Peptides against a protein of PDB entry 2L2L. Designs and how they scored, part 1

Scores and structures below are computed, not measured.

Target 1, 42 residues: chain A of PDB entry 2L2L
Amino acid sequence: SPEERERMIKQLKEELRLEEAKLVLLKKLRQSQIQKEATAQK
Below, numbering starts at 1 at the first letter of every chain, in headers, positions and changes, except where a header shows other numbers.
Peptide ipSAE was made for these designs. It is ipSAE averaged over its two directions, with the distance scale d0 held at 1.0 Angstrom where the peptide's residues are scored. Compare it between designs on one protein only; published cut-offs may not apply.
A fold fails the geometry check if it doesn't show the stated peptide or something in it is severely misdrawn.

## One batch from the design tools (peptide; made by RFdiffusion4, then SolubleMPNN; from b1_p9_7 with E5R E8K)

Design b1_p9_7_s1
Fold by OpenDDE base, seed 5:
Structure b1_p9_7_s1 (fold): chain B 42 residues (1-42), chain A 9 residues (1-9)
Amino acid sequence: as target 1 above (42 residues)
Amino acid sequence: EEIERLEKE
């Protein structure tokens, strides 16, 4: 139904928002690791 | 195309 499609689109948009937030955290973690390695090599 | 397959369940 149109209402089921709307519910599925809302769910997929929320899943996308959560995966985007997770990608931002993983990018920050990776950057922090590179910075720690660069400070440990001095 | 994929949305029309989900309307048949």
Scores: peptide ipSAE 0.028, ipTM 0.492, DockQ to the pose 0.129
Fold by OpenDDE base, seed 1:
Structure b1_p9_7_s1 (fold): chain B 42 residues (1-42), chain A 9 residues (1-9)
Amino acid sequence: as target 1 above (42 residues)
Amino acid sequence: EEIERLEKE
């Protein structure tokens, strides 16, 4: 039904927003690890 | 194909 599709689209948009936020956090964590390794080698 | 199944429910 159109209402089921609308519910599914809302759920997928929420999941996408959460995975985007997680990806930003993981990218920041990875960058912090690389910087710490580069400072420990000096 | 999966979208067409979700169209019939």
Scores: peptide ipSAE 0.028, ipTM 0.482, DockQ to the pose 0.176
Fold by OpenDDE base, seed 3:
Structure b1_p9_7_s1 (fold): chain B 42 residues (1-42), chain A 9 residues (1-9)
Amino acid sequence: as target 1 above (42 residues)
Amino acid sequence: EEIERLEKE
């Protein structure tokens, strides 16, 4: 039904929002690791 | 088309 399709689209949009938030956290973690390695080599 | 299946449910 059109209502079930709308519910599925809302679920997929929420899943996408959660995966985008995880990617931001992983990028921050990676940057912190690179900075720690660069400071340990000085 | 997968969209046409989702319109019939």
Scores: peptide ipSAE 0.032, ipTM 0.515, DockQ to the pose 0.176; fails the geometry check
Fold by OpenDDE base, seed 4:
Structure b1_p9_7_s1 (fold): chain B 42 residues (1-42), chain A 9 residues (1-9)
Amino acid sequence: as target 1 above (42 residues)
Amino acid sequence: EEIERLEKE
């Protein structure tokens, strides 16, 4: 039904938002690791 | 065709 499709689209949008938030966290973690390694080599 | 099936469910 059109209502079921709308529910699926809302679910996929929430899953996308959670994966975007996870990607931002992983990018920050990676950047912090690179910065720590660069400061430990000085 | 697949989108039209998902619109009828």
Scores: peptide ipSAE 0.030, ipTM 0.502, DockQ to the pose 0.174; fails the geometry check

## One batch from the design tools (peptide; made by RFdiffusion4, then SolubleMPNN)

Design b1_p10_3_s3
Fold by OpenDDE base, seed 4:
Structure b1_p10_3_s3 (fold): chain B 42 residues (1-42), chain A 10 residues (1-10)
Amino acid sequence: as target 1 above (42 residues)
Amino acid sequence: LRKKIEELEK
């Protein structure tokens, strides 16, 4: 059904948004770890 | 996910 397809697209878009937000947080965490290691070696 | 959404938007 066109309505089932639209619901599926909305669900996949929300899942994608959550995974993108998680990826941004993990990238920031990784960058903070690298910066802490670089400051601890000085 | 992105590719699957694009296929479902066609």
Scores: peptide ipSAE 0.160, ipTM 0.755, DockQ to the pose 0.852
Fold by OpenDDE base, seed 5:
Structure b1_p10_3_s3 (fold): chain B 42 residues (1-42), chain A 10 residues (1-10)
Amino acid sequence: as target 1 above (42 residues)
Amino acid sequence: LRKKIEELEK
């Protein structure tokens, strides 16, 4: 059904948004770890 | 995810 397809697209777009937010958080965490290691070596 | 959304938007 067209309405089922639209619901599926909406769900996948929300999942994509959540995974993009999670990826941003993991990138920030990784950069914070690199910075902590670089400051602990000084 | 992006590919699956694009397939379902066609």
Scores: peptide ipSAE 0.160, ipTM 0.756, DockQ to the pose 0.869
Fold by OpenDDE base, seed 3:
Structure b1_p10_3_s3 (fold): chain B 42 residues (1-42), chain A 10 residues (1-10)
Amino acid sequence: as target 1 above (42 residues)
Amino acid sequence: LRKKIEELEK
């Protein structure tokens, strides 16, 4: 139904938002590791 | 996910 399709779109948009938030966190963690290694070698 | 949303928004 059109209502089931709309619910599915809303669920997939929320999943996309959660995966984008997780990707931002993982990129920050990776950058923090690189900075920690670069400061430990000085 | 993005492609599946675009297919369902057509």
Scores: peptide ipSAE 0.157, ipTM 0.754, DockQ to the pose 0.835
Fold by OpenDDE base, seed 2:
Structure b1_p10_3_s3 (fold): chain B 42 residues (1-42), chain A 10 residues (1-10)
Amino acid sequence: as target 1 above (42 residues)
Amino acid sequence: LRKKIEELEK
């Protein structure tokens, strides 16, 4: 139905936002690890 | 995900 399609689109948009937020967090975590390793080797 | 959303918005 058109209503089921709209619900599916809303769910997939929310999943996309969560995966984008997770990707940003993982990139920040990786950058922080590299910076900590670079400061611990000095 | 983005492609699948775009296919369902058409």
Scores: peptide ipSAE 0.159, ipTM 0.756, DockQ to the pose 0.877

Design b1_p10_4_s3
Fold by OpenDDE base, seed 5:
Structure b1_p10_4_s3 (fold): chain B 42 residues (1-42), chain A 10 residues (1-10)
Amino acid sequence: as target 1 above (42 residues)
Amino acid sequence: ELEEQAEKLL
């Protein structure tokens, strides 16, 4: 139904938002690890 | 701070 399609689109948009937030976090964690390694080599 | 944000997203 149109209402089922709208609910599914809303769920997929929330899942996408959570995955984008996880991707930002993983990029920040990776950058923090690289910085810690670069400071431990000095 | 990054660890607290990680716990909220898992």
Scores: peptide ipSAE 0.135, ipTM 0.731, DockQ to the pose 0.031
Fold by OpenDDE base, seed 4:
Structure b1_p10_4_s3 (fold): chain B 42 residues (1-42), chain A 10 residues (1-10)
Amino acid sequence: as target 1 above (42 residues)
Amino acid sequence: ELEEQAEKLL
């Protein structure tokens, strides 16, 4: 039904938003780790 | 701080 499609699209949009937030966080963590390693080697 | 935010999203 059109309503089932709209619910599925809303769910997939929320999942995508959570995965995008997770990717941003993982990129920040990776950068912080590289910086900590680079400062520990000086 | 970033680690606590990571634990909440994993």
Scores: peptide ipSAE 0.133, ipTM 0.733, DockQ to the pose 0.029
Fold by OpenDDE base, seed 1:
Structure b1_p10_4_s3 (fold): chain B 42 residues (1-42), chain A 10 residues (1-10)
Amino acid sequence: as target 1 above (42 residues)
Amino acid sequence: ELEEQAEKLL
């Protein structure tokens, strides 16, 4: 139904938002690890 | 702080 499609689109948009937030966090974590290694080598 | 946020998303 059109209402089922609308609910599915809303769910997929929320899943996409959560995966985008996860990618931002993983990029920050990776950058923090690189910085920690670069400071430990000095 | 970033590690605790990572644990909530994994």
Scores: peptide ipSAE 0.136, ipTM 0.733, DockQ to the pose 0.030
Fold by OpenDDE base, seed 2:
Structure b1_p10_4_s3 (fold): chain B 42 residues (1-42), chain A 10 residues (1-10)
Amino acid sequence: as target 1 above (42 residues)
Amino acid sequence: ELEEQAEKLL
């Protein structure tokens, strides 16, 4: 139904928003790890 | 701080 399609689109948009937030955080963690390793080797 | 935020999102 049109209503089921609208519910599915809203759910997929919320899932996408959460995955984008996770991706930003994982990129920051990776950068922090590389910086910690580079400071431990000096 | 970033590690604790990661544990809350994963």
Scores: peptide ipSAE 0.137, ipTM 0.735, DockQ to the pose 0.029

Design b1_p10_4_s4
Fold by OpenDDE base, seed 4:
Structure b1_p10_4_s4 (fold): chain B 42 residues (1-42), chain A 10 residues (1-10)
Amino acid sequence: as target 1 above (42 residues)
Amino acid sequence: ELEKKAEELL
């Protein structure tokens, strides 16, 4: 139904938003780890 | 601090 399709699209949009937030956090974590390693080698 | 929030999302 059109309603089931709309619910599925809303769910996929929320999943995408959570994965985008996760990717931003993992990129920041990776940058922090590289900086910690670079400061520990000096 | 970022590590604790990363663990919550994994």
Scores: peptide ipSAE 0.074, ipTM 0.676, DockQ to the pose 0.029
Fold by OpenDDE base, seed 2:
Structure b1_p10_4_s4 (fold): chain B 42 residues (1-42), chain A 10 residues (1-10)
Amino acid sequence: as target 1 above (42 residues)
Amino acid sequence: ELEKKAEELL
Protein backbone atom coordinates (compact mmCIF):
# COMPACT_ATOMS: atom_id res chain seq x y z
CA SER B 1 0.00 0.00 0.00
CA PRO B 2 1.06 3.70 -0.35
CA GLU B 3 1.06 3.91 3.50
CA GLU B 4 3.35 0.85 3.86
CA ARG B 5 5.70 2.37 1.22
CA GLU B 6 5.80 5.68 3.16
CA ARG B 7 6.57 3.82 6.46
CA MET B 8 9.35 1.83 4.71
CA ILE B 9 10.88 5.06 3.25
CA LYS B 10 10.82 6.70 6.74
CA GLN B 11 12.53 3.63 8.29
CA LEU B 12 15.22 3.50 5.54
CA LYS B 13 15.88 7.28 5.98
CA GLU B 14 16.41 6.81 9.76
CA GLU B 15 18.68 3.76 9.17
CA LEU B 16 20.69 5.81 6.60
CA ARG B 17 21.04 8.71 9.11
CA LEU B 18 22.34 6.33 11.83
CA GLU B 19 24.80 4.62 9.41
CA GLU B 20 26.10 8.05 8.22
CA ALA B 21 26.69 9.08 11.88
CA LYS B 22 28.44 5.71 12.54
CA LEU B 23 30.63 6.17 9.41
CA VAL B 24 31.72 9.68 10.58
CA LEU B 25 32.63 8.28 14.04
CA LEU B 26 34.56 5.30 12.59
CA LYS B 27 36.52 7.67 10.26
CA LYS B 28 37.48 9.81 13.31
CA LEU B 29 38.43 6.67 15.29
CA ARG B 30 40.61 5.43 12.39
CA GLN B 31 42.35 8.84 12.17
CA SER B 32 42.96 8.81 15.97
CA GLN B 33 44.44 5.27 15.78
CA ILE B 34 46.79 6.25 12.89
CA GLN B 35 47.90 9.35 14.88
CA LYS B 36 48.53 7.25 18.05
CA GLU B 37 50.60 4.73 16.03
CA ALA B 38 52.57 7.55 14.32
CA THR B 39 53.35 9.15 17.75
CA ALA B 40 54.36 5.77 19.27
CA GLN B 41 56.90 5.20 16.39
CA LYS B 42 58.64 8.61 16.99
CA GLU A 1 36.78 8.73 24.51
CA LEU A 2 35.81 8.21 20.80
CA GLU A 3 36.56 4.44 21.13
CA LYS A 4 33.84 3.96 23.83
CA LYS A 5 31.25 5.82 21.68
CA ALA A 6 32.23 3.69 18.64
CA GLU A 7 31.80 0.45 20.66
CA GLU A 8 28.25 1.58 21.70
CA LEU A 9 27.30 1.92 17.95
CA LEU A 10 28.73 -1.50 16.87
Scores: peptide ipSAE 0.075, ipTM 0.678, DockQ to the pose 0.029
Fold by OpenDDE base, seed 5:
Structure b1_p10_4_s4 (fold): chain B 42 residues (1-42), chain A 10 residues (1-10)
Amino acid sequence: as target 1 above (42 residues)
Amino acid sequence: ELEKKAEELL
């Protein structure tokens, strides 16, 4: 139904938002690890 | 602090 399609689109948009937030966090964590390694080698 | 936010999103 149109209402089922609208609910599915809302769910997929929320999942996408959570995965985008997770990707930003993992990029920041990776950058922090690289910086910790670069400071430990000095 | 970023590690605590990582645990909340996993």
Scores: peptide ipSAE 0.076, ipTM 0.679, DockQ to the pose 0.030
Fold by OpenDDE base, seed 1:
Structure b1_p10_4_s4 (fold): chain B 42 residues (1-42), chain A 10 residues (1-10)
Amino acid sequence: as target 1 above (42 residues)
Amino acid sequence: ELEKKAEELL
Protein backbone atom coordinates (compact mmCIF):
# COMPACT_ATOMS: atom_id res chain seq x y z
CA SER B 1 0.00 0.00 0.00
CA PRO B 2 1.06 3.68 -0.33
CA GLU B 3 1.06 3.88 3.51
CA GLU B 4 3.34 0.81 3.78
CA ARG B 5 5.74 2.38 1.21
CA GLU B 6 5.77 5.65 3.20
CA ARG B 7 6.59 3.73 6.44
CA MET B 8 9.38 1.81 4.65
CA ILE B 9 10.86 5.07 3.23
CA LYS B 10 10.81 6.62 6.75
CA GLN B 11 12.60 3.53 8.17
CA LEU B 12 15.25 3.56 5.38
CA LYS B 13 15.85 7.31 6.00
CA GLU B 14 16.45 6.63 9.73
CA GLU B 15 18.79 3.68 8.93
CA LEU B 16 20.70 5.97 6.50
CA ARG B 17 20.99 8.67 9.20
CA LEU B 18 22.41 6.13 11.69
CA GLU B 19 24.93 4.79 9.11
CA GLU B 20 26.03 8.38 8.28
CA ALA B 21 26.57 9.05 12.01
CA LYS B 22 28.55 5.76 12.31
CA LEU B 23 30.70 6.75 9.30
CA VAL B 24 31.49 10.16 10.87
CA LEU B 25 32.50 8.44 14.14
CA LEU B 26 34.73 5.87 12.36
CA LYS B 27 36.42 8.70 10.37
CA LYS B 28 37.13 10.55 13.66
CA LEU B 29 38.44 7.33 15.28
CA ARG B 30 40.73 6.69 12.28
CA GLN B 31 42.01 10.29 12.43
CA SER B 32 42.66 9.96 16.19
CA GLN B 33 44.63 6.72 15.62
CA ILE B 34 46.76 8.36 12.87
CA GLN B 35 47.46 11.35 15.16
CA LYS B 36 48.36 9.06 18.10
CA GLU B 37 50.78 7.09 15.90
CA ALA B 38 52.31 10.32 14.51
CA THR B 39 52.83 11.67 18.07
CA ALA B 40 54.27 8.35 19.35
CA GLN B 41 56.90 8.40 16.53
CA LYS B 42 58.26 11.79 17.74
CA GLU A 1 36.64 8.16 24.44
CA LEU A 2 35.78 7.71 20.72
CA GLU A 3 36.84 4.02 20.95
CA LYS A 4 34.00 3.17 23.41
CA LYS A 5 31.40 4.79 21.12
CA ALA A 6 32.86 2.94 18.12
CA GLU A 7 32.59 -0.40 20.00
CA GLU A 8 28.86 0.29 20.71
CA LEU A 9 28.25 0.69 16.91
CA LEU A 10 30.13 -2.49 15.80
Scores: peptide ipSAE 0.074, ipTM 0.676, DockQ to the pose 0.029

## One batch from the design tools (peptide; made by RFdiffusion4, then SolubleMPNN)

Design b1_p11_2_s3 (from b1_p11_2, 4 letters changed)
Fold by OpenDDE base, seed 4:
Structure b1_p11_2_s3 (fold): chain B 42 residues (1-42), chain A 11 residues (1-11)
Amino acid sequence: as target 1 above (42 residues)
Amino acid sequence: DLLEKLLEEAR
């Protein structure tokens, strides 16, 4: 139904928002690890 | 610090 399609679109938008937030977190974690490694090698 | 960065984004 059109209503089921609208619910599916809302779910996919929320999943996308969560995966974007996770990607930002992982990028920061990676950057923090690289910085810690670069400071430990000095 | 990573935790400090996460707390800054939560504001």
Scores: peptide ipSAE 0.052, ipTM 0.611, DockQ to the pose 0.025; fails the geometry check
Fold by OpenDDE base, seed 1:
Structure b1_p11_2_s3 (fold): chain B 42 residues (1-42), chain A 11 residues (1-11)
Amino acid sequence: as target 1 above (42 residues)
Amino acid sequence: DLLEKLLEEAR
């Protein structure tokens, strides 16, 4: 159904938004870890 | 620390 396809596209867009937010968080966490390691080695 | 703040916001 066109309505089922529209619902599926809305769900996939929300999943993509959540995975993008998670990726931003993981990049910040990784950067913080690298900065901690670089400051602990000085 | 930024890591601690991000871990606190994730709780």
Scores: peptide ipSAE 0.055, ipTM 0.622, DockQ to the pose 0.022
Fold by OpenDDE base, seed 3:
Structure b1_p11_2_s3 (fold): chain B 42 residues (1-42), chain A 11 residues (1-11)
Amino acid sequence: as target 1 above (42 residues)
Amino acid sequence: DLLEKLLEEAR
């Protein structure tokens, strides 16, 4: 059904949005760890 | 710190 396809597209768009937000968070976490290690070695 | 906040948000 057209309505089933629209629901599936909305679900996949929300999943993509959540995975993109998670990727940004993990990149910031990784950068914070690298900075903490670099400051502890000085 | 920033690391503690990010660890809490990532759980």
Scores: peptide ipSAE 0.061, ipTM 0.636, DockQ to the pose 0.023
Fold by OpenDDE base, seed 2:
Structure b1_p11_2_s3 (fold): chain B 42 residues (1-42), chain A 11 residues (1-11)
Amino acid sequence: as target 1 above (42 residues)
Amino acid sequence: DLLEKLLEEAR
């Protein structure tokens, strides 16, 4: 139904938003680890 | 520390 399609689109948009937020977080954590390792080697 | 800040904000 049009209503089932709208619900599925809303779910997929929320999943995409959460995966994008997770990717940004993981990139920041990785960069923080690299910076800590670079400061610990000095 | 970024990890410490994120853990503090999650409490």
Scores: peptide ipSAE 0.046, ipTM 0.599, DockQ to the pose 0.021

Design b1_p11_2_s4 (from b1_p11_2, 4 letters changed)
Fold by OpenDDE base, seed 2:
Structure b1_p11_2_s4 (fold): chain B 42 residues (1-42), chain A 11 residues (1-11)
Amino acid sequence: as target 1 above (42 residues)
Amino acid sequence: DLLEELLKEAR
């Protein structure tokens, strides 16, 4: 139904928002790890 | 600091 398609689109938009937030967090975590390794080698 | 960045995003 049109209503089922609208519910599915809303769910996929929320999943996309959560995966984008997770990607930002993982990029920050990776950057922090690289910085800690670079400071431990000095 | 990673913790400081996470605390900024939670605001």
Scores: peptide ipSAE 0.058, ipTM 0.624, DockQ to the pose 0.026
Fold by OpenDDE base, seed 3:
Structure b1_p11_2_s4 (fold): chain B 42 residues (1-42), chain A 11 residues (1-11)
Amino acid sequence: as target 1 above (42 residues)
Amino acid sequence: DLLEELLKEAR
C-alpha cells in the first residue's frame, strides 16, 4: 500500500537520524580517549 | 571533555 510505503520511509528516516547521532557520539568518545592518553604521557 | 561536548549539543 502507498500508506505502508510512507510509514516505512518515516521509520527509516528516524533510524538514520539515530545512527548518525550514535556515530557522532562514538567519534567524540574516541577523540576524548586519544586526548586523555596524550595528557597522561606528559 | 566528552561531557562538555554532550552538554553543548543539548542546548
Scores: peptide ipSAE 0.059, ipTM 0.628, DockQ to the pose 0.025
Fold by OpenDDE base, seed 5:
Parts: sequence; C-alpha cells; structure tokens
Structure b1_p11_2_s4 (fold): chain B 42 residues (1-42), chain A 11 residues (1-11)
Amino acid sequence: as target 1 above (42 residues)
Amino acid sequence: DLLEELLKEAR
C-alpha cells in the first residue's frame, strides 16, 4: 500500500537520524579519549 | 571539550 510505504519511509528516516546521532557521539567520545591520552603522556 | 561539543549539537 502507498500508506504502508510512507510509514516505512518515516521509520527508516528516524532510524537513520538516530544512527547518525550515535555515530557523532562515538566519534566525540573517541576524540576525547585520544586527547586525554595525549595530555597524560606530556 | 566534549561537553561543549554536545551542547553545540543540542542547539
């Protein structure tokens, strides 16, 4: 159904938004760890 | 700063 396709597209867009937000958070956490390690070695 | 970066995304 066109209505089922529209619901599926809305769900996939929300899943994509959440995975993008998670990826950004993990990249920032990793960067913060590298910066802490680089500061502890000085 | 990780906290500053998180606050920038919340805006």
Scores: peptide ipSAE 0.057, ipTM 0.629, DockQ to the pose 0.028
Fold by OpenDDE base, seed 1:
Structure b1_p11_2_s4 (fold): chain B 42 residues (1-42), chain A 11 residues (1-11)
Amino acid sequence: as target 1 above (42 residues)
Amino acid sequence: DLLEELLKEAR
């Protein structure tokens, strides 16, 4: 159904938004780890 | 600081 396709596209867009937010968080966590390691070696 | 970055995104 066209309505089922629209619902599926809406769900996939929300999942993509959540995964993008998670990716940003993981990049920040990784950057913080690298900075902590670089400051602990000085 | 990670905590400062997280607090900036929560606003």
Scores: peptide ipSAE 0.058, ipTM 0.626, DockQ to the pose 0.025

Design b1_p11_6_s3 (from b1_p11_6, 5 letters changed)
Fold by OpenDDE base, seed 1:
Structure b1_p11_6_s3 (fold): chain B 42 residues (1-42), chain A 11 residues (1-11)
Amino acid sequence: as target 1 above (42 residues)
Amino acid sequence: DLLEELLKELK
């Protein structure tokens, strides 16, 4: 139904928002790891 | 430690 499609689109938008937030977190983790490795080599 | 805090947010 149109209402089921609207619910599915809303769910997919929330999943996308959570995956975007997770991607930002993983990028910060990776940057922090690289900075620690660069400080441990000095 | 920033990495430790961010790893806690993933659990």
Scores: peptide ipSAE 0.058, ipTM 0.639, DockQ to the pose 0.023
Fold by OpenDDE base, seed 3:
Structure b1_p11_6_s3 (fold): chain B 42 residues (1-42), chain A 11 residues (1-11)
Amino acid sequence: as target 1 above (42 residues)
Amino acid sequence: DLLEELLKELK
């Protein structure tokens, strides 16, 4: 039904928002690790 | 450090 499709789209949009937030955190974490390694080698 | 802040947000 149109109502079932709307519910599925709302769920998929919330899952996408959470995965985008996790990806931003993982990118910041990776950059922080590279910076710590570069400062420990000096 | 930024790493310690991120590890707190992931718990």
Scores: peptide ipSAE 0.055, ipTM 0.634, DockQ to the pose 0.023
Fold by OpenDDE base, seed 2:
Structure b1_p11_6_s3 (fold): chain B 42 residues (1-42), chain A 11 residues (1-11)
Amino acid sequence: as target 1 above (42 residues)
Amino acid sequence: DLLEELLKELK
């Protein structure tokens, strides 16, 4: 139904928002790891 | 430590 499609679109938008937030955290985590490795080699 | 904080938010 049109209502089932609207519910599915709303769920997919929320999943996308959570995966985008997770991607930002993983990028910061990776940057922190590289910085720690670069400071441990000095 | 920023790494430990980010690892807590990912659990």
Scores: peptide ipSAE 0.059, ipTM 0.642, DockQ to the pose 0.024
Fold by OpenDDE base, seed 4:
Structure b1_p11_6_s3 (fold): chain B 42 residues (1-42), chain A 11 residues (1-11)
Amino acid sequence: as target 1 above (42 residues)
Amino acid sequence: DLLEELLKELK
């Protein structure tokens, strides 16, 4: 139904928002790891 | 530690 499609689109938009937030977090995590490794080698 | 806080947010 149109209402079922609208619910599915809302769910997929929320999943996308959560995966985008997770991607930002993983990028910060990776940067923090590289910085720690670079400081441990000095 | 920033890494530990980021790992907590992923759980």
Scores: peptide ipSAE 0.059, ipTM 0.643, DockQ to the pose 0.024

## One batch from the design tools (peptide; made by RFdiffusion4, then SolubleMPNN)

Design b1_p12_1_s2 (from b1_p12_1 with E9K E10K E11L)
Fold by OpenDDE base, seed 2:
Parts: structure tokens; sequence; C-alpha cells
Structure b1_p12_1_s2 (fold): chain B 42 residues (1-42), chain A 12 residues (1-12)
């Protein structure tokens, strides 16, 4: 139904928002790990 | 690092 399609689009938009937030955190985590390794080698 | 790992755990 049109209402089922609208619910599915809302769910996929929320999943996309969560995966984008997770990607930002993983990039920050990776950067912090690289910095920690670079400081431990000095 | 621990704060970022905790935030990642809240998103799962």
Amino acid sequence: as target 1 above (42 residues)
Amino acid sequence: LEELEEELKKLK
C-alpha cells in the first residue's frame, strides 16, 4: 500500500542517518588510533 | 577513545 511504502521510506531514512553517524564516529576513532600510534613511536 | 567506543556501542 502507499502507507506501507511511506513507512518503509521512513525506516530506510532512519537507518541511513544511523549509518552516517556511525561512519563519522569510525572516522574519528581511526584518526585517534593513528595519532596514538604516531605519538607512541616518538 | 573509550567515549567513541561507547558511542559506537549505543548505535548498535
Scores: peptide ipSAE 0.059, ipTM 0.651, DockQ to the pose 0.025
Fold by OpenDDE base, seed 5:
Structure b1_p12_1_s2 (fold): chain B 42 residues (1-42), chain A 12 residues (1-12)
Amino acid sequence: as target 1 above (42 residues)
Amino acid sequence: LEELEEELKKLK
């Protein structure tokens, strides 16, 4: 139904938002690891 | 680092 399609689109938009948030956190984690290694070598 | 790992664990 049109209502089931709208529910599925809302679910996929929420999944996309969570994967975008996860990607931001992984980029921050990677940057913090690089900084930790650069400070341990000084 | 621990806070970021905990936030990643909540998203799984």
Scores: peptide ipSAE 0.060, ipTM 0.653, DockQ to the pose 0.026
Fold by OpenDDE base, seed 3:
Structure b1_p12_1_s2 (fold): chain B 42 residues (1-42), chain A 12 residues (1-12)
Amino acid sequence: as target 1 above (42 residues)
Amino acid sequence: LEELEEELKKLK
């Protein structure tokens, strides 16, 4: 059904939004780890 | 760091 396809597209858009949010947090976490290692070597 | 790890747990 066209309505079932629209529901599936809405679900895939919500999954994409959650994965984009996870990617932003992982990039911040990685940067904090690099800074912690650089301060422990001084 | 700990706050970012707790936010990641809420998204899983």
Scores: peptide ipSAE 0.058, ipTM 0.649, DockQ to the pose 0.025
Fold by OpenDDE base, seed 4:
Structure b1_p12_1_s2 (fold): chain B 42 residues (1-42), chain A 12 residues (1-12)
Amino acid sequence: as target 1 above (42 residues)
Amino acid sequence: LEELEEELKKLK
């Protein structure tokens, strides 16, 4: 139904928002790991 | 690092 399609689009938009937030955190975590390795090698 | 790992755990 049109209402089922609208509910599915709202769910997929929320999943996308959470995966985008997770990607930002993973990029920060990766940067901190590289910095930790670079400080441990000095 | 621990705060970022906890935030990632809340998003799973």
Scores: peptide ipSAE 0.060, ipTM 0.654, DockQ to the pose 0.025

Design b1_p12_6_s1
Fold by OpenDDE base, seed 5:
Structure b1_p12_6_s1 (fold): chain B 42 residues (1-42), chain A 12 residues (1-12)
Amino acid sequence: as target 1 above (42 residues)
Amino acid sequence: ELEKLLEEARKE
């Protein structure tokens, strides 16, 4: 139904928002690891 | 600190 398609699109948008937030967190974590390694080598 | 990164990720 058109209502089932609208519910599926809303769910996929929520899943996409969660995956974008995870990607931002992983990028920040990677940067923090590189900075910690660069400070431990001094 | 890792805790500050987790707090920023919760505000988005």
Scores: peptide ipSAE 0.040, ipTM 0.608, DockQ to the pose 0.025
Fold by OpenDDE base, seed 1:
Structure b1_p12_6_s1 (fold): chain B 42 residues (1-42), chain A 12 residues (1-12)
Amino acid sequence: as target 1 above (42 residues)
Amino acid sequence: ELEKLLEEARKE
């Protein structure tokens, strides 16, 4: 139904928001690891 | 600091 499609689109938009937030976190974690390694080599 | 980044990510 059109209503089932709208519910599915809302769910997929929330899943996308959560995966984008996770990607931002993983990028920040990677940057923090590189910075810790660069400070341990000085 | 890694702990601050983890705490901010838990608040969003």
Scores: peptide ipSAE 0.039, ipTM 0.605, DockQ to the pose 0.024
Fold by OpenDDE base, seed 3:
Structure b1_p12_6_s1 (fold): chain B 42 residues (1-42), chain A 12 residues (1-12)
Amino acid sequence: as target 1 above (42 residues)
Amino acid sequence: ELEKLLEEARKE
């Protein structure tokens, strides 16, 4: 039904939002690791 | 600071 398709689109949008938030966190964590390694080599 | 990033991630 049109209502079942709308529910499925809402679920896929929520999954996408969670994966985008994880990607931002992982990029910040990776950058923090690189900065710690660069300060330990000085 | 890594602790600040973990605290920001707990507030969402």
Scores: peptide ipSAE 0.035, ipTM 0.592, DockQ to the pose 0.023
Fold by OpenDDE base, seed 2:
Structure b1_p12_6_s1 (fold): chain B 42 residues (1-42), chain A 12 residues (1-12)
Amino acid sequence: as target 1 above (42 residues)
Amino acid sequence: ELEKLLEEARKE
């Protein structure tokens, strides 16, 4: 059904948004770890 | 900084 397809597209857009937010968080986390390691070696 | 990022991630 066109309505079922619209529901699936909305779900996939929300899943994509959550995975993008998680990727941004993991990148910030990784950067913070590298900075902490660089400050602990001084 | 790391603790603030973890607190922001818990509010979502």
Scores: peptide ipSAE 0.038, ipTM 0.604, DockQ to the pose 0.023

## One batch from the design tools (peptide; made by RFdiffusion4, then SolubleMPNN)

Design b2_p13_6_s2
Fold by OpenDDE base, seed 3:
Structure b2_p13_6_s2 (fold): chain B 42 residues (1-42), chain A 13 residues (1-13)
Amino acid sequence: as target 1 above (42 residues)
Amino acid sequence: LEKVREELEKLEK
């Protein structure tokens, strides 16, 4: 159904948004770990 | 991530 297809597109767009937000958080966490190690070696 | 983008692209065609 066209309505089922539209619901599936909305669900996949929400999943994509959550995965992109998770990827940004993991990149920030990795950067914070590298900065913490670089400050602990001084 | 890439799988979800590919599934969206298939549904938007």
Scores: peptide ipSAE 0.059, ipTM 0.668, DockQ to the pose 0.120
Fold by OpenDDE base, seed 5:
Structure b2_p13_6_s2 (fold): chain B 42 residues (1-42), chain A 13 residues (1-13)
Amino acid sequence: as target 1 above (42 residues)
Amino acid sequence: LEKVREELEKLEK
């Protein structure tokens, strides 16, 4: 139904947002690891 | 990410 399609679009948009937020967090975590390694070598 | 984008694109067409 049109209502089921609209619910599914909203769910997938929220999943996409959560996965994008997770990707940003993982990129920050990786950057923090590299910075910690660079500071431990000084 | 890409799978969710592809599924959204199929539903928005």
Scores: peptide ipSAE 0.059, ipTM 0.667, DockQ to the pose 0.120
Fold by OpenDDE base, seed 2:
Structure b2_p13_6_s2 (fold): chain B 42 residues (1-42), chain A 13 residues (1-13)
Amino acid sequence: as target 1 above (42 residues)
Amino acid sequence: LEKVREELEKLEK
């Protein structure tokens, strides 16, 4: 139904938003680890 | 991410 399609679109948009937010956090954590290693070697 | 984008694209067309 049109209502089921609209529910699926909303669910997939929220899943996309959450996975993009997780990817941004993991990239920041990785950068922070590299910076900590670079500062611990000085 | 790419799978979710492809599923959205199929539903928005």
Scores: peptide ipSAE 0.060, ipTM 0.671, DockQ to the pose 0.089
Fold by OpenDDE base, seed 1:
Structure b2_p13_6_s2 (fold): chain B 42 residues (1-42), chain A 13 residues (1-13)
Amino acid sequence: as target 1 above (42 residues)
Amino acid sequence: LEKVREELEKLEK
């Protein structure tokens, strides 16, 4: 039904938002690891 | 760093 399709679109939009947030945090984690290694070598 | 790890762990659950 049109209503079931709208619910599915809302779910997929929230999943995408969570994946984008996870990707941003993983990039920050990686950058913080590199910075920690660079400061430990000084 | 630890704050970012805690935020990731919350998104993976």
Scores: peptide ipSAE 0.035, ipTM 0.536, DockQ to the pose 0.063

